# Peptides against a protein of PDB entry 5T59, part 117

Target 1, 112 residues: chain A of PDB entry 5T59
Amino acid sequence: TTPTMQSTSLLTEHLGYPPISLVDDIINAVNEIMYKCTNAMEKYLMQRNIIGKKDFSDEIKIGTAKLESLLENSVDKNFDKLELYVLRNILSIPSDLLEENRFRLLHHEKLV
Target 2, 90 residues: chain B of PDB entry 5T59
Amino acid sequence: EHIRFQRLVQVCNKALEESIRKLQSWEKIHECFPNYGQTREGIENLTVCQQQVIKLWSNLSRVEFDAIFHERSIEEKLNQLDDLINKARS

## One batch from the design tools (peptide; made by RFdiffusion4, then SolubleMPNN)

Design b2_p22_1_s1 (from b2_p22_1, 9 letters changed)
Fold by OpenDDE base, seed 5:
Structure b2_p22_1_s1 (fold): chain B 112 residues (1-112), chain C 90 residues (1-90), chain A 22 residues (1-22)
Amino acid sequence: as target 1 above (112 residues)
Amino acid sequence: as target 2 above (90 residues)
Amino acid sequence: ELSEEEKKKTREIIEQVRKLLE
C-alpha cells in the first residue's frame, strides 16, 4: 500500500510521532555506527603501519577511505529500500480503514 | 496476529547484513591494501581487523536499534495497529 | 519489487512530510 497524507496523520496520532521519524532514527544510527567502524579500522591498522622496515601509513589511509566509500554506498542503497518498505508495508493503514466509516475507528479507540 | 514488528526487525536485519557484505569479502579488503596484504603480518592484521569491524558493526547495530525501538515503543504501537486492523476486518 | 512509479509516489509523499516537519 502507498502511504497518503491521511494515513500519515492517523499514524502520527497513533504513534505520537510521524512515521518518518522512526526511519530517521534508524538511518542516523547506522550512519553513526558506520563511521565508528571505519574509524576503528583505520586506527587499528595505523597502530600496525610498520612491517619490517617499510611504513604503510599512506596505503592504510587510502585503503580505509576506499572501504568507507564502499560501505557508505551500500548503506545508502539498502536503507533507502528499508525506508520505502517500512513506510509502505509496516507503518501503513489499509485502504479499507481509510474509508469514512473505518476512519473513525482509530479515533474512537483512542477516546475509549 | 502480530506481524508488523516482526517484519520491521527482519528488514532491519536484512539491510544491516546486505550493507556489511562488502566488508565480509576478503578479496575486497585485500584489494584496498595490495602491498600491505602481501606481507604475512599484514595479512594477519587485516584478518583481525576485518573480524573486529564486523563484530563491532553487529554489536553496535543491535544495541542501537533495540534502543530506538524501545524509545519509540514501536513493538507496542505496531501490535496495536495489527489489532485495530484485524478488528476492523472482523 | 516495487515499480518505479510506486517508488516515485512514495518519495513524493516522504518529501511532503519532511517539508512539513521543517
Scores: peptide ipSAE 0.108, ipTM 0.884, DockQ to the pose 0.884
Fold by OpenDDE base, seed 3:
Structure b2_p22_1_s1 (fold): chain B 112 residues (1-112), chain C 90 residues (1-90), chain A 22 residues (1-22)
Amino acid sequence: as target 1 above (112 residues)
Amino acid sequence: as target 2 above (90 residues)
Amino acid sequence: ELSEEEKKKTREIIEQVRKLLE
């Protein structure tokens, strides 16, 4: 089943917010967490950038940037899949409930 | 009977787990720091760093996602949705 | 799980919804 405008409207009424808002919250949260993690990693290593007589600051900056990019790509990939799955399979209304009689039932239950 | 919220939690956990997979690879971490990782002290620092990042990832995601689910009342709403669907099919 | 075409359709719907919410 694929999301429709009708299902979105019904779910918005039921949830009190559009289904996509939940997904946005999740994605925004994980992005924030991701950058907090990479920032923490860089700061930790930069505080330990000198070993012996050699300064590894440049390598640390490049390396952490690579890891950030890697993590970012992975987050984007996996949470895009999550978005599709949630909207299609979790925040969804079966076709039988989208029929006229079932549509009325949903509204009736809300009003009673 | 109630399955949607369980599925939501499962797919969130799966996405989080798969997202952090690359950082869980020591080989991948070491590849990003080829010279730094050739030193004993560098290896130690990278090891601790890797562990801390993974823990931070896990802890922050748990707290933030739970907060989202609570603020959106999503468990209750999904349970109600399950009930409505089941009722309509009976 | 989803075919490429299904993903495309879903993404299109999501985009439409996002525009409506702006």
Scores: peptide ipSAE 0.109, ipTM 0.883, DockQ to the pose 0.708
Fold by OpenDDE base, seed 1:
Structure b2_p22_1_s1 (fold): chain B 112 residues (1-112), chain C 90 residues (1-90), chain A 22 residues (1-22)
Amino acid sequence: as target 1 above (112 residues)
Amino acid sequence: as target 2 above (90 residues)
Amino acid sequence: ELSEEEKKKTREIIEQVRKLLE
């Protein structure tokens, strides 16, 4: 089913927050985690940047940046899919519940 | 009967797993550090680093996502939604 | 799972929702 303004309103009432807010929380969390991971990687390697008499600091910085970019692209791709799926298939109301009588049921359940 | 929350957990896990997949590839890691990875010590450092990052990714995501689910009461809300749908169809 | 057209429609709805929340 496809999200509508009606379903969004009903779900907002049911959840106590807009459905998109949950997705935003998830996306914000994974982004934070992502940068924590990449930062940890860089710091770990930068503490070990000298092997023998060679300084690999520049290579480490470039390499970690590449990995960060790779991870960012993957996160963006997969969590965009997640957003679409969640809003369409999880946080969704079947069309039969969008009828007037079914709509009343949702409101009635809240009031009782 | 209650399926939506299970699906939410599944798709979250899938997204997390797919996102970290390339970092799980030693080849991809090594490609980013071509000279560093040619040293014994470098290989050891990269190996440990890779393992630590993957663990950090897994642990942080578990903790943070569980916190979100709890704060949003999403399991309860999705179960209620399932119940409403089932009730309407009965 | 979803066709490109369906994804597009969904994205449009999401954008509309986001605008309404701003």
Scores: peptide ipSAE 0.109, ipTM 0.884, DockQ to the pose 0.775
Fold by OpenDDE base, seed 2:
Structure b2_p22_1_s1 (fold): chain B 112 residues (1-112), chain C 90 residues (1-90), chain A 22 residues (1-22)
Amino acid sequence: as target 1 above (112 residues)
Amino acid sequence: as target 2 above (90 residues)
Amino acid sequence: ELSEEEKKKTREIIEQVRKLLE
Protein backbone atom coordinates (compact mmCIF):
# COMPACT_ATOMS: atom_id res chain seq x y z
CA THR B 1 0.00 0.00 0.00
CA THR B 2 1.03 3.58 -0.57
CA PRO B 3 1.26 6.03 2.29
CA THR B 4 -1.60 8.50 2.46
CA MET B 5 -1.67 12.05 3.62
CA GLN B 6 -3.65 10.99 6.63
CA SER B 7 -1.21 8.28 7.62
CA THR B 8 1.71 10.62 7.13
CA SER B 9 0.11 13.19 9.35
CA LEU B 10 -0.66 10.69 12.06
CA LEU B 11 2.80 9.22 11.93
CA THR B 12 4.36 12.64 12.01
CA GLU B 13 2.39 13.40 15.10
CA HIS B 14 3.41 10.13 16.67
CA LEU B 15 7.07 10.28 15.71
CA GLY B 16 7.54 13.96 16.18
CA TYR B 17 8.92 14.16 12.66
CA PRO B 18 7.83 13.11 9.18
CA PRO B 19 8.48 9.46 8.36
CA ILE B 20 10.60 10.44 5.40
CA SER B 21 13.02 12.19 7.74
CA LEU B 22 14.16 8.89 9.14
CA VAL B 23 14.83 7.56 5.69
CA ASP B 24 16.67 10.72 4.77
CA ASP B 25 18.92 10.30 7.78
CA ILE B 26 19.68 6.74 6.82
CA ILE B 27 20.41 7.55 3.21
CA ASN B 28 22.56 10.52 4.09
CA ALA B 29 24.51 8.41 6.54
CA VAL B 30 25.20 5.61 4.11
CA ASN B 31 26.28 8.06 1.45
CA GLU B 32 28.73 9.62 3.85
CA ILE B 33 30.02 6.22 4.85
CA MET B 34 30.35 5.22 1.23
CA TYR B 35 32.60 8.12 0.38
CA LYS B 36 34.64 7.63 3.50
CA CYS B 37 35.24 4.07 2.46
CA THR B 38 36.23 4.89 -1.08
CA ASN B 39 38.45 7.69 0.09
CA ALA B 40 40.15 5.38 2.53
CA MET B 41 40.68 2.86 -0.21
CA GLU B 42 42.26 5.39 -2.51
CA LYS B 43 44.52 6.75 0.18
CA TYR B 44 45.63 3.31 1.23
CA LEU B 45 46.55 2.30 -2.27
CA MET B 46 48.12 5.62 -3.15
CA GLN B 47 50.49 5.12 -0.25
CA ARG B 48 51.48 1.95 -2.01
CA ASN B 49 51.44 3.21 -5.54
CA ILE B 50 54.99 2.29 -6.44
CA ILE B 51 55.90 -1.33 -6.90
CA GLY B 52 59.40 -1.91 -8.09
CA LYS B 53 60.11 0.77 -10.57
CA LYS B 54 56.54 1.21 -11.72
CA ASP B 55 54.17 3.93 -10.57
CA PHE B 56 50.56 2.78 -10.54
CA SER B 57 49.06 6.06 -9.35
CA ASP B 58 46.96 6.60 -12.44
CA GLU B 59 45.65 3.08 -12.42
CA ILE B 60 44.81 3.35 -8.75
CA LYS B 61 42.87 6.55 -9.24
CA ILE B 62 40.91 5.14 -12.13
CA GLY B 63 40.31 1.85 -10.42
CA THR B 64 39.12 3.42 -7.21
CA ALA B 65 36.79 5.65 -9.16
CA LYS B 66 35.31 2.62 -10.85
CA LEU B 67 34.75 0.90 -7.54
CA GLU B 68 33.16 4.03 -6.18
CA SER B 69 30.76 4.08 -9.08
CA LEU B 70 29.86 0.47 -8.54
CA LEU B 71 29.24 1.10 -4.89
CA GLU B 72 27.19 4.20 -5.61
CA ASN B 73 24.95 2.29 -7.95
CA SER B 74 24.47 -0.49 -5.47
CA VAL B 75 23.76 1.88 -2.60
CA ASP B 76 21.27 3.77 -4.68
CA LYS B 77 19.44 0.64 -5.70
CA ASN B 78 19.31 -1.03 -2.33
CA PHE B 79 18.43 2.00 -0.30
CA ASP B 80 15.73 3.02 -2.71
CA LYS B 81 14.20 -0.34 -1.98
CA LEU B 82 14.74 0.26 1.69
CA GLU B 83 12.97 3.59 1.52
CA LEU B 84 10.01 2.04 -0.18
CA TYR B 85 9.81 -0.81 2.27
CA VAL B 86 10.16 1.36 5.35
CA LEU B 87 7.53 3.84 4.29
CA ARG B 88 5.07 1.23 3.15
CA ASN B 89 5.52 -1.54 5.66
CA ILE B 90 7.21 -0.22 8.77
CA LEU B 91 6.16 3.38 9.09
CA SER B 92 2.62 2.63 8.05
CA ILE B 93 -0.83 2.58 9.56
CA PRO B 94 -3.32 -0.11 8.67
CA SER B 95 -6.38 1.11 6.87
CA ASP B 96 -8.68 0.12 9.69
CA LEU B 97 -6.83 2.47 12.01
CA LEU B 98 -7.49 5.31 9.66
CA GLU B 99 -11.16 5.09 10.40
CA GLU B 100 -12.66 7.69 12.64
CA ASN B 101 -12.88 5.53 15.72
CA ARG B 102 -9.29 4.38 15.48
CA PHE B 103 -8.06 7.83 14.68
CA ARG B 104 -9.42 8.95 17.98
CA LEU B 105 -7.47 6.25 19.69
CA LEU B 106 -4.20 7.54 18.33
CA HIS B 107 -5.07 11.04 19.36
CA HIS B 108 -6.18 9.90 22.77
CA GLU B 109 -2.97 8.01 23.40
CA LYS B 110 -0.98 11.12 22.71
CA LEU B 111 -2.93 13.12 25.24
CA VAL B 112 -2.83 10.53 27.98
CA GLU C 1 4.16 -8.39 19.67
CA HIS C 2 6.78 -5.84 18.65
CA ILE C 3 7.89 -6.42 15.12
CA ARG C 4 8.41 -3.14 13.30
CA PHE C 5 11.73 -2.15 14.81
CA GLN C 6 13.11 -5.60 14.25
CA ARG C 7 12.11 -5.35 10.64
CA LEU C 8 13.72 -1.95 10.35
CA VAL C 9 17.00 -3.31 11.62
CA GLN C 10 16.74 -6.28 9.30
CA VAL C 11 16.10 -4.28 6.18
CA CYS C 12 18.87 -1.86 7.06
CA ASN C 13 21.30 -4.70 7.49
CA LYS C 14 20.15 -6.25 4.26
CA ALA C 15 20.59 -3.03 2.36
CA LEU C 16 24.07 -2.60 3.79
CA GLU C 17 25.04 -6.16 2.99
CA GLU C 18 23.75 -6.01 -0.54
CA SER C 19 25.38 -2.66 -1.12
CA ILE C 20 28.83 -3.88 -0.21
CA ARG C 21 28.45 -7.07 -2.23
CA LYS C 22 30.38 -5.73 -5.19
CA LEU C 23 33.37 -4.90 -3.06
CA GLN C 24 33.31 -8.40 -1.70
CA SER C 25 34.05 -9.72 -5.17
CA TRP C 26 37.75 -10.21 -5.63
CA GLU C 27 37.22 -10.55 -9.33
CA LYS C 28 35.64 -7.15 -9.61
CA ILE C 29 38.33 -5.55 -7.53
CA HIS C 30 41.05 -7.15 -9.56
CA GLU C 31 39.42 -6.02 -12.76
CA CYS C 32 39.70 -2.45 -11.59
CA PHE C 33 43.42 -2.83 -11.09
CA PRO C 34 44.53 -5.10 -13.90
CA ASN C 35 48.22 -4.27 -13.92
CA TYR C 36 48.59 -3.46 -10.27
CA GLY C 37 46.96 -6.74 -9.45
CA GLN C 38 49.42 -8.67 -11.56
CA THR C 39 52.16 -7.99 -9.07
CA ARG C 40 52.53 -9.99 -5.90
CA GLU C 41 52.78 -6.90 -3.80
CA GLY C 42 49.81 -5.37 -5.54
CA ILE C 43 47.67 -8.39 -4.83
CA GLU C 44 48.65 -8.23 -1.19
CA ASN C 45 47.81 -4.57 -0.99
CA LEU C 46 44.46 -5.05 -2.67
CA THR C 47 43.61 -7.91 -0.37
CA VAL C 48 44.31 -5.92 2.74
CA CYS C 49 42.56 -2.91 1.32
CA GLN C 50 39.47 -4.93 0.53
CA GLN C 51 39.29 -6.38 4.01
CA GLN C 52 39.83 -3.07 5.71
CA VAL C 53 37.26 -1.24 3.65
CA ILE C 54 34.61 -3.84 4.30
CA LYS C 55 35.31 -3.68 8.01
CA LEU C 56 35.18 0.07 7.89
CA TRP C 57 31.88 -0.11 6.07
CA SER C 58 30.42 -2.39 8.68
CA ASN C 59 31.71 -0.49 11.68
CA LEU C 60 30.74 2.94 10.45
CA SER C 61 27.31 1.72 9.46
CA ARG C 62 26.70 0.23 12.87
CA VAL C 63 27.73 3.37 14.68
CA GLU C 64 25.90 5.79 12.43
CA PHE C 65 22.68 3.84 12.17
CA ASP C 66 22.55 3.26 15.89
CA ALA C 67 23.00 6.95 16.39
CA ILE C 68 20.15 7.70 14.01
CA PHE C 69 17.88 5.20 15.69
CA HIS C 70 18.67 6.71 19.05
CA GLU C 71 18.22 10.28 17.96
CA ARG C 72 14.92 9.46 16.35
CA SER C 73 13.83 7.23 19.26
CA ILE C 74 12.63 4.91 16.58
CA GLU C 75 12.60 1.71 18.62
CA GLU C 76 10.32 3.21 21.21
CA LYS C 77 8.14 4.85 18.63
CA LEU C 78 7.77 1.71 16.57
CA ASN C 79 7.02 -0.35 19.64
CA GLN C 80 4.35 2.14 20.57
CA LEU C 81 2.98 1.94 17.09
CA ASP C 82 2.79 -1.82 17.34
CA ASP C 83 1.01 -1.49 20.65
CA LEU C 84 -1.47 0.96 19.25
CA ILE C 85 -2.24 -1.30 16.35
CA ASN C 86 -2.62 -4.32 18.58
CA LYS C 87 -4.82 -2.40 20.95
CA ALA C 88 -6.99 -1.27 18.12
CA ARG C 89 -7.35 -4.84 16.95
CA SER C 90 -8.55 -6.02 20.33
CA GLU A 1 32.28 -17.45 -12.95
CA LEU A 2 34.39 -16.87 -9.90
CA SER A 3 37.18 -19.25 -9.04
CA GLU A 4 36.93 -21.42 -6.00
CA GLU A 5 39.54 -19.35 -4.28
CA GLU A 6 37.70 -16.17 -5.02
CA LYS A 7 34.51 -17.69 -3.74
CA LYS A 8 36.26 -18.71 -0.58
CA LYS A 9 37.57 -15.23 -0.01
CA THR A 10 34.16 -13.79 -0.61
CA ARG A 11 32.61 -16.15 1.88
CA GLU A 12 35.19 -15.25 4.45
CA ILE A 13 34.54 -11.58 4.01
CA ILE A 14 30.81 -12.08 4.27
CA GLU A 15 31.26 -14.03 7.45
CA GLN A 16 33.42 -11.32 8.92
CA VAL A 17 30.84 -8.73 8.06
CA ARG A 18 28.11 -10.77 9.65
CA LYS A 19 30.11 -11.09 12.82
CA LEU A 20 30.58 -7.38 12.96
CA LEU A 21 26.88 -6.82 12.50
CA GLU A 22 25.96 -9.08 15.38
Scores: peptide ipSAE 0.077, ipTM 0.873, DockQ to the pose 0.019

Design b2_p22_1_s2 (from b2_p22_1, 12 letters changed)
Fold by OpenDDE base, seed 1:
Structure b2_p22_1_s2 (fold): chain B 112 residues (1-112), chain C 90 residues (1-90), chain A 22 residues (1-22)
Amino acid sequence: as target 1 above (112 residues)
Amino acid sequence: as target 2 above (90 residues)
Amino acid sequence: ELSEEEKKEIRKIKEEVRKLLE
């Protein structure tokens, strides 16, 4: 079920916030976590950048950057899917509730 | 009866699991550090680093997502939505 | 009647749907 103007309005009233706000919170959180993870990885390895007499700082920087990119791409892909799924299948109102006088149910329940 | 919140948790977990999957591959990690990973110490460091990152990912995501769900009262709201839908269909 | 956030949400959903049809 694809969200409509009507369903979005009703859900906003029910939730107290637009459905997209929840998704935004989730996406913002995972992005923050992602960069914390990659930053931690880089810092950990950079503290251990010298093995023997060789300095691996450049390799570590390049390698961690590659991993960050891989993680970013994966996060973007999977959470785009999540966004669509949530908005279509979780934060959604079935068509039967939007037909006739049934679309007023959520609003009515709030008023009663 | 109440299914929406369960689905939300499931899809969040799936997205998190799929997102971190590549970092769970030792081969993929090693490929990013070809020379560093040829040393004993390098392998040890990468192993610990990989484990720590995965744990950090899991722990932070659990804490942050639970906080979001609580702040947005989403379990209650989704349960209410399920109830309203079921009521309308009865 | 829709807030700016709601409008933005609809636009985003439409864009995602369009991408799926490509």
Scores: peptide ipSAE 0.149, ipTM 0.905, DockQ to the pose 0.061
Fold by OpenDDE base, seed 4:
Structure b2_p22_1_s2 (fold): chain B 112 residues (1-112), chain C 90 residues (1-90), chain A 22 residues (1-22)
Amino acid sequence: as target 1 above (112 residues)
Amino acid sequence: as target 2 above (90 residues)
Amino acid sequence: ELSEEEKKEIRKIKEEVRKLLE
């Protein structure tokens, strides 16, 4: 079920915040985690950048950047799907409830 | 009875698992460090690094997502939503 | 009735849907 203005309003009233806010929190969190992970990886390897007589610092920086890009792409794809799924299927109101009498029920439950 | 929160958790886990999949590939990791990974010590470092990153990803996501869910009271709200829907259909 | 935030949400949803359908 695709979100509508009615469903968004009702859900916002129910949740106390717009449904997208939850999704935003999730996405922001995973992005933060992603960069923490890649940063940790780079730092770990940079502390081990010299093997024998060779310095691999440049390769490490480039390599970690590549991995970061891969992760970014994957995160973007998968959490876009997540966003759509959550908004359509989890934070959603069935069409049969998008009627005046049902709206009253939701409102009534909130006030009681 | 209550299904929405469970689905939320499931889809979050799925997204997290699929997102980290590329980093779980040793081949992908090694390709990013072609010369470094030609050394014994390099391979060892990359192996440990890969494992640690995956663990870090898992741990951080668990902690952060749980915090979000708590702060947003989403389990309660979704359960209530389920109840409302079920009640309306009864 | 919709707040500005709600309007933004709807717009965002639409954008995401479009992006995913491309």
Scores: peptide ipSAE 0.174, ipTM 0.907, DockQ to the pose 0.062; fails the geometry check
Fold by OpenDDE base, seed 5:
Structure b2_p22_1_s2 (fold): chain B 112 residues (1-112), chain C 90 residues (1-90), chain A 22 residues (1-22)
Amino acid sequence: as target 1 above (112 residues)
Amino acid sequence: as target 2 above (90 residues)
Amino acid sequence: ELSEEEKKEIRKIKEEVRKLLE
């Protein structure tokens, strides 16, 4: 189900932070990891850029950039899906609990 | 009983696995280094590089995601959410 | 009533939903 203002407020109260904050942490982490990986690849290959007296530095830079683009596109696609899934299906409150009588239950548990 | 945290871990792993799939393709790697990959040493270097990057991806993601989950207390919070939902329906 | 962060979250979700409908 699609998040609502009510569910977001309730979840924020329960979590101590907005649900989107968790997703943001995940996305920021994977982006950082992604660039660390591509940087490591470039550095590794650039230390091995000479083969048979031929310099492949330019090809290595271009090739690594292409791989970075491929990875970036895949990360964007898959983690966009993850974001929607998490917010709709994991960090979500069923509609029956958003009714007035069930809404009070969540508040009661917090106060006890 | 408790299902939400398990689902979170599953979808995170799936997203990570699908994201790195392109780099797991030797064909894709070789296409990016057409001349370099025509040399014996180049192939060896690319092979090691590919393996190292995949390992780095896996290790860093595991450590960082676990840290996030811990810092956000998400397992506990999701378990509590499951319990609240189950209690309300019983 | 809603915090700025909560408002931003709702707006973001709405935008993503709209993109899916395109």
Scores: peptide ipSAE 0.146, ipTM 0.905, DockQ to the pose 0.061
Fold by OpenDDE base, seed 2:
Parts: C-alpha cells; structure tokens; sequence
Structure b2_p22_1_s2 (fold): chain B 112 residues (1-112), chain C 90 residues (1-90), chain A 22 residues (1-22)
C-alpha cells in the first residue's frame, strides 16, 4: 500500500504527528547509538594502544574508522527498508477504507 | 486483532540485529586490526571490546526505542488504528 | 492542507517507490 495525501492526513490527525516523524525519531536514535558505540570502541582500544614497546594508535584509529563505515552502511540499508515498511504496511490505511470515507469513522471516534 | 505494534517491534528488532551483524563477526573485527590482533594482548582487548560494543548496542537501542514508543504513544495509537479498521470492516 | 512534513513524506515515499520499480 502506497501512502497518499489523504491517508497521511488522516494518520497525522490520528497520531497527532505525521507518520514520518516516528521514523525520523527511530533513525536519529539509531544513528546516535551507532556513533556512541564506535566512539566507545575507539576509546577503549586507545587506552590499550601500547602492547610491549609497540604503539598501535594509528592502526586503532584506522580500524575503528573502518568498522564505523561498515556499521553506517549496514544501518543505512536496514533502516531504509524499515522506513519503507513502516510507512507502507504499519502506518497505513487500506485503500478500500479510504474509498468508504474512513475519515468519518475517525471523526466519529473523536466525538464519542 | 492487534498486529501493527507487534510488527513495528519486530521490524525494529530485525533492523537492529541485521545492522550489528558485521560487528559480530570476529573475522571482520580482526581484519580491521591486522597487526594489533597478532598479539595475545591485542586479541584479548578486541574480544572484550567486541562483546562490550554489542551489549552497548543492544542496551541503548532498547532504552531509546522504548522511549520513542512511549513519547509517541505508538502502541496505543496502532492498537486504535487496528480497532478502527476492524470496526470499519464489520 | 498538508503540513510541510506531510509533503516531504509523500515526496520521499514516491521516490522510494520509483526506485523499487526501476
């Protein structure tokens, strides 16, 4: 089911916010978590950068950056899918109900 | 009856699980630290780091997503949406 | 009338659908 202007408006009225706002919150949260994780990893390893007489600081910085990139790519891919799924299948109104003026039902519920 | 919120939780969990999968691979971790990982102490550090990051990912995501769901009252709203749809079809 | 956020949502969804159909 593809969202329409009508469905979006109805859902916004029902939710109190546009459906996309929920998705935005989720995506923003996971991005924040992602960078917290990678930062924690880098800090942990940088505190342990010297083994014997060798300093691995440069390798640690490069390595953590690579892992961050991998994680970013994975997050982007999976949460793009999530966004589409949520908007099309969860926060959606069946077309048959739109044709039957579901708007009246939502309005009625608010009045009762 | 009420299915939308359950599905939301499921797809969120799936996205989180799939996203962290690469970090769950020891091979991928080791590849990023080829020389560091050749030392005993380095391996130990990487192992602990990997475990901690995965736990941090899981814990933070749970807390943050639950907060979002609460702030947006999404469970209630989705349940109501299910009810409205079911009512309209009855 | 649609809010700016609603408009953005529709535009984005349309774009995603188009990409899927390519």
Amino acid sequence: as target 1 above (112 residues)
Amino acid sequence: as target 2 above (90 residues)
Amino acid sequence: ELSEEEKKEIRKIKEEVRKLLE
Scores: peptide ipSAE 0.145, ipTM 0.905, DockQ to the pose 0.060

Design b2_p22_1_s3 (from b2_p22_1, 12 letters changed)
Fold by OpenDDE base, seed 4:
Formats: C-alpha cells, sequence, structure tokens
Structure b2_p22_1_s3 (fold): chain B 112 residues (1-112), chain C 90 residues (1-90), chain A 22 residues (1-22)
C-alpha cells in the first residue's frame, strides 16, 4: 500500500518523527560513507602515484572519479528502492486499520 | 509476529551489498586504471586498495546504521507497531 | 494536523512510486 497523509501522521505520532526522517538518516549515512571510501582510495593511491619513473597521478584521479561515479549510481539505485520499500512496507499501516479505531488504539496505548 | 525490524535490517544489508558489488569486481577496478594496473606494483596497490575499501564500507555501514537504529529506537517502535496491528486484528 | 514535512513526505512518496512504475 502507498502511504497516505493519514498514515504518515499516525506513524509520526508513534515514532516521534516523520517516517522519512529515518530514511533520510540512512541515505545521508551511506552517502557519507561512500565519499569516505572514495576519498580513502584516492589518498591511498596518490601516495603511491609514482612507479618507476612514471607519475600516474592523473590516471589515479580520473580512475578514482570513475569509481566514485559507479558507486554513486549504485547507491542511488539501491537506496531509492530501499526508500520505497521501507515507506511502503515497513513504516506502513494496513489500510483496514486506517480507521478511527486505529487512532483510538494509539491514544489508548499512550494512556496506559 | 515481529517482522518489520527484521525486514528493515534485511533490506539495508541488501542495499549495501548491491551497492558495493561493482567495486568487488577486479575487472572494473582494473579498467579504471589501465596503465597503472599494467605494473606489478600498481596491481598490488590496487588489490590492497580494493580490499581496504570494501572493509571500510562494511565496517562504517554497520556502525553508522546501528547508531541510527538506536537513536531512532526503531526496533522498539517497529515491534510496537507490529503489536498494535496484531492487536487490532484480533 | 500534518506538518509541512509530513505533507512533503507524502508527496515525495507518491512521486517516487510513479517514477518506479513508469
Amino acid sequence: as target 1 above (112 residues)
Amino acid sequence: as target 2 above (90 residues)
Amino acid sequence: DLSEEEKKETKAIKEEVRKKLA
């Protein structure tokens, strides 16, 4: 099922934050990790840029950039899927429960 | 009974695994460094680099995602959500 | 009542779903 304004509101009340905030945290984290990884690669190789009499600095920079792009594309694709799945299937409320009774249950549980 | 948090962990792991898969390909790595990778020393450097990056990816993702899950209390919240849904259907 | 963020979330989800189905 597709999230609705009602489900989002109910979930926000339950979670204490909007559902998308969790997804945003995950995506922000993986992006940070991604760039840390690519930066580490570049630095590692740039410290080893000279082999024999040849300087491979330019090739290393280009190559690392290509790998970064590949990783970015893959991250974007896979975590877009993740976002949809989480919001639709994990942080979701079944349609049959999107009635007044569901709302009452949340309030009841908070009072107990 | 409690299934949502398990699913969250699973899909996170899957996304991480699929995202790093291309970097696990030596062929793709080598293609990015065609001349550098023609040298013995270059191959060695690339090999170590590849291994270290994969480890870094794995370790950082584990630590950061666990931190997020903890900070958001998501396991507890998802379990509660499961319980609420089950209760409503009973 | 829904916050602006919640409204944006709903909109974003709908848009994303449409993109994936296209």
Scores: peptide ipSAE 0.184, ipTM 0.904, DockQ to the pose 0.061
Fold by OpenDDE base, seed 2:
Structure b2_p22_1_s3 (fold): chain B 112 residues (1-112), chain C 90 residues (1-90), chain A 22 residues (1-22)
Amino acid sequence: as target 1 above (112 residues)
Amino acid sequence: as target 2 above (90 residues)
Amino acid sequence: DLSEEEKKETKAIKEEVRKKLA
């Protein structure tokens, strides 16, 4: 099921917020978590950048950056799929509820 | 009867699990630190780092997503949506 | 009536679906 203007409006009324707002919260959260993780990794390794007499700071910076990019790409891919699935299959209204006779059902429930 | 919230949790968990998959690969980690990972101490540090990052990812995601779900009252709202749909189809 | 945000959301979803199906 593909969301429509009508379904979006009804869901917004039901939820108290647009469906996309939930997705935005999720995406923002995972992005924040992602950068916290990569930052923690870099900090941990940079505190251990010298082994013997060799300084691995440059390698650590490059390596952590690579891992960050890898994670970022994976997050983007998987949460794009999540966004589509949530909006189409979870935060969705079946067509039968969008018919004239059932259109008022959500309103009725709210008023009762 | 109530299925939407369960599905939401499932797809969130799946997205999180799939996203961290690459970092769960020791090979991928080691490839990013070719010289550092050739030392005993480096391997030890990378091992601990990998484990800690994965745990941090899991813990933070659980806490943050639960907070979002609570703030948005999404379980209740999705249950109500299920009920409305079921009622309409009855 | 739909808010501007709702309209944007609908448009974005439609675009995503279109891209996925193409």
Scores: peptide ipSAE 0.181, ipTM 0.903, DockQ to the pose 0.061
Fold by OpenDDE base, seed 1:
Structure b2_p22_1_s3 (fold): chain B 112 residues (1-112), chain C 90 residues (1-90), chain A 22 residues (1-22)
Amino acid sequence: as target 1 above (112 residues)
Amino acid sequence: as target 2 above (90 residues)
Amino acid sequence: DLSEEEKKETKAIKEEVRKKLA
């Protein structure tokens, strides 16, 4: 099921916010978490950058950057899928219910 | 009866799990630090680092996603949506 | 009766769906 203007409006009324806002919150959160993780990793290793009188700072910086990129790509891919799934299958209204009756149901629920 | 919130939780968990999977690969981690990882101490540091990052990922995601779900009242709203749909079909 | 934000959201969703299906 593909979201429509009508379904978006109805869901917005029901939720109190546009459906995409939930997805945005999730994506923003995971992005923040991602960078916190990569930052923590870099900091941890940079505090341990010298082994046997050899300084591995450059290698650590490059390596952590590579891991960050790897994680970014994975996050982007998986949460793009999540976004589509949520909007299509979770925050969705069946097509057969996209009629005036649906509006009344939502209104009725608010009044009761 | 109520299925939408369960699905939301499931897909969130799946996305989080799949996203961190590559960092769970020791081979991938080691490849990023070819010389550092040839030292005993380096291997130890990378091992601990990997474990800590995964734990941090899991803990932060749990806390943040729960907060989002609470702030958006999404369980209640999705349950209500299920109920409305079921009612309309009855 | 949709707000401008809702309209934009709908458009964005449609565009995204199209991109993923391509």
Scores: peptide ipSAE 0.182, ipTM 0.902, DockQ to the pose 0.062
Fold by OpenDDE base, seed 5:
Structure b2_p22_1_s3 (fold): chain B 112 residues (1-112), chain C 90 residues (1-90), chain A 22 residues (1-22)
Amino acid sequence: as target 1 above (112 residues)
Amino acid sequence: as target 2 above (90 residues)
Amino acid sequence: DLSEEEKKETKAIKEEVRKKLA
C-alpha cells in the first residue's frame, strides 16, 4: 500500500520522528561506509604501488576510482529499492486502521 | 506475530549484500588493474585488499545499522505497531 | 500535527511508486 498523509502523520506520532528519517539515517550511514571502504582500498594499494622498478600509482588511482563508481551505483540502486520497500511495507498502516474509529483506537492505545 | 522488524533487518542485509556483490568478483577487480594484476605481488595485494574491504563493509554496516536501530528504538516501535494492528483485527 | 516534511515525504513516496510501477 502507498503511504498517505494520514498514515505518515500517525507513524510520525508513533515513532516520534517521520518515517523517512529512519531511511535517511540508513542511507547516510551506508554512503559513509562506502567511501571509507574505497578510501581504505586505495590507501592499501598505494602503500604497495611499487613492484620491482615499476610504479603503478596511476593505475591504482584509476582502478580504485572505477571500483568506487561501481559501488556507488550499486548502493544507489539497492538502497533506493530499500527506501521504497520500507516506506510502503514496513513503516505503513493498513487502510482499515485509517478509519475514524480505528484512528481513535491507535491514539487511545498510545495514551493508556 | 512480530514481523515488521524482521523484514527491516532482512531488506537491509539484502541491500548491503547486493551492493557489495561487484567487489566480490575477482574478475571485476582484476579488470580494474590490468597491469598491476599481471604481477605476482600485485595479485597478492589485490586478493588481500578485496578480502579486507568486504570484511570492513560487513563490520561497519553491522555496527552502524545496529546503532541506528537502537537510537530510533525501531524494534520496539515496529513490534508495537504489529501489536496494534493485530489487536484491531482480532 | 502535519509538518511540511511529512507532506514532502508523502509526495516523494508517491513519485517513487509511480516510477517503480511504470
Scores: peptide ipSAE 0.182, ipTM 0.903, DockQ to the pose 0.060

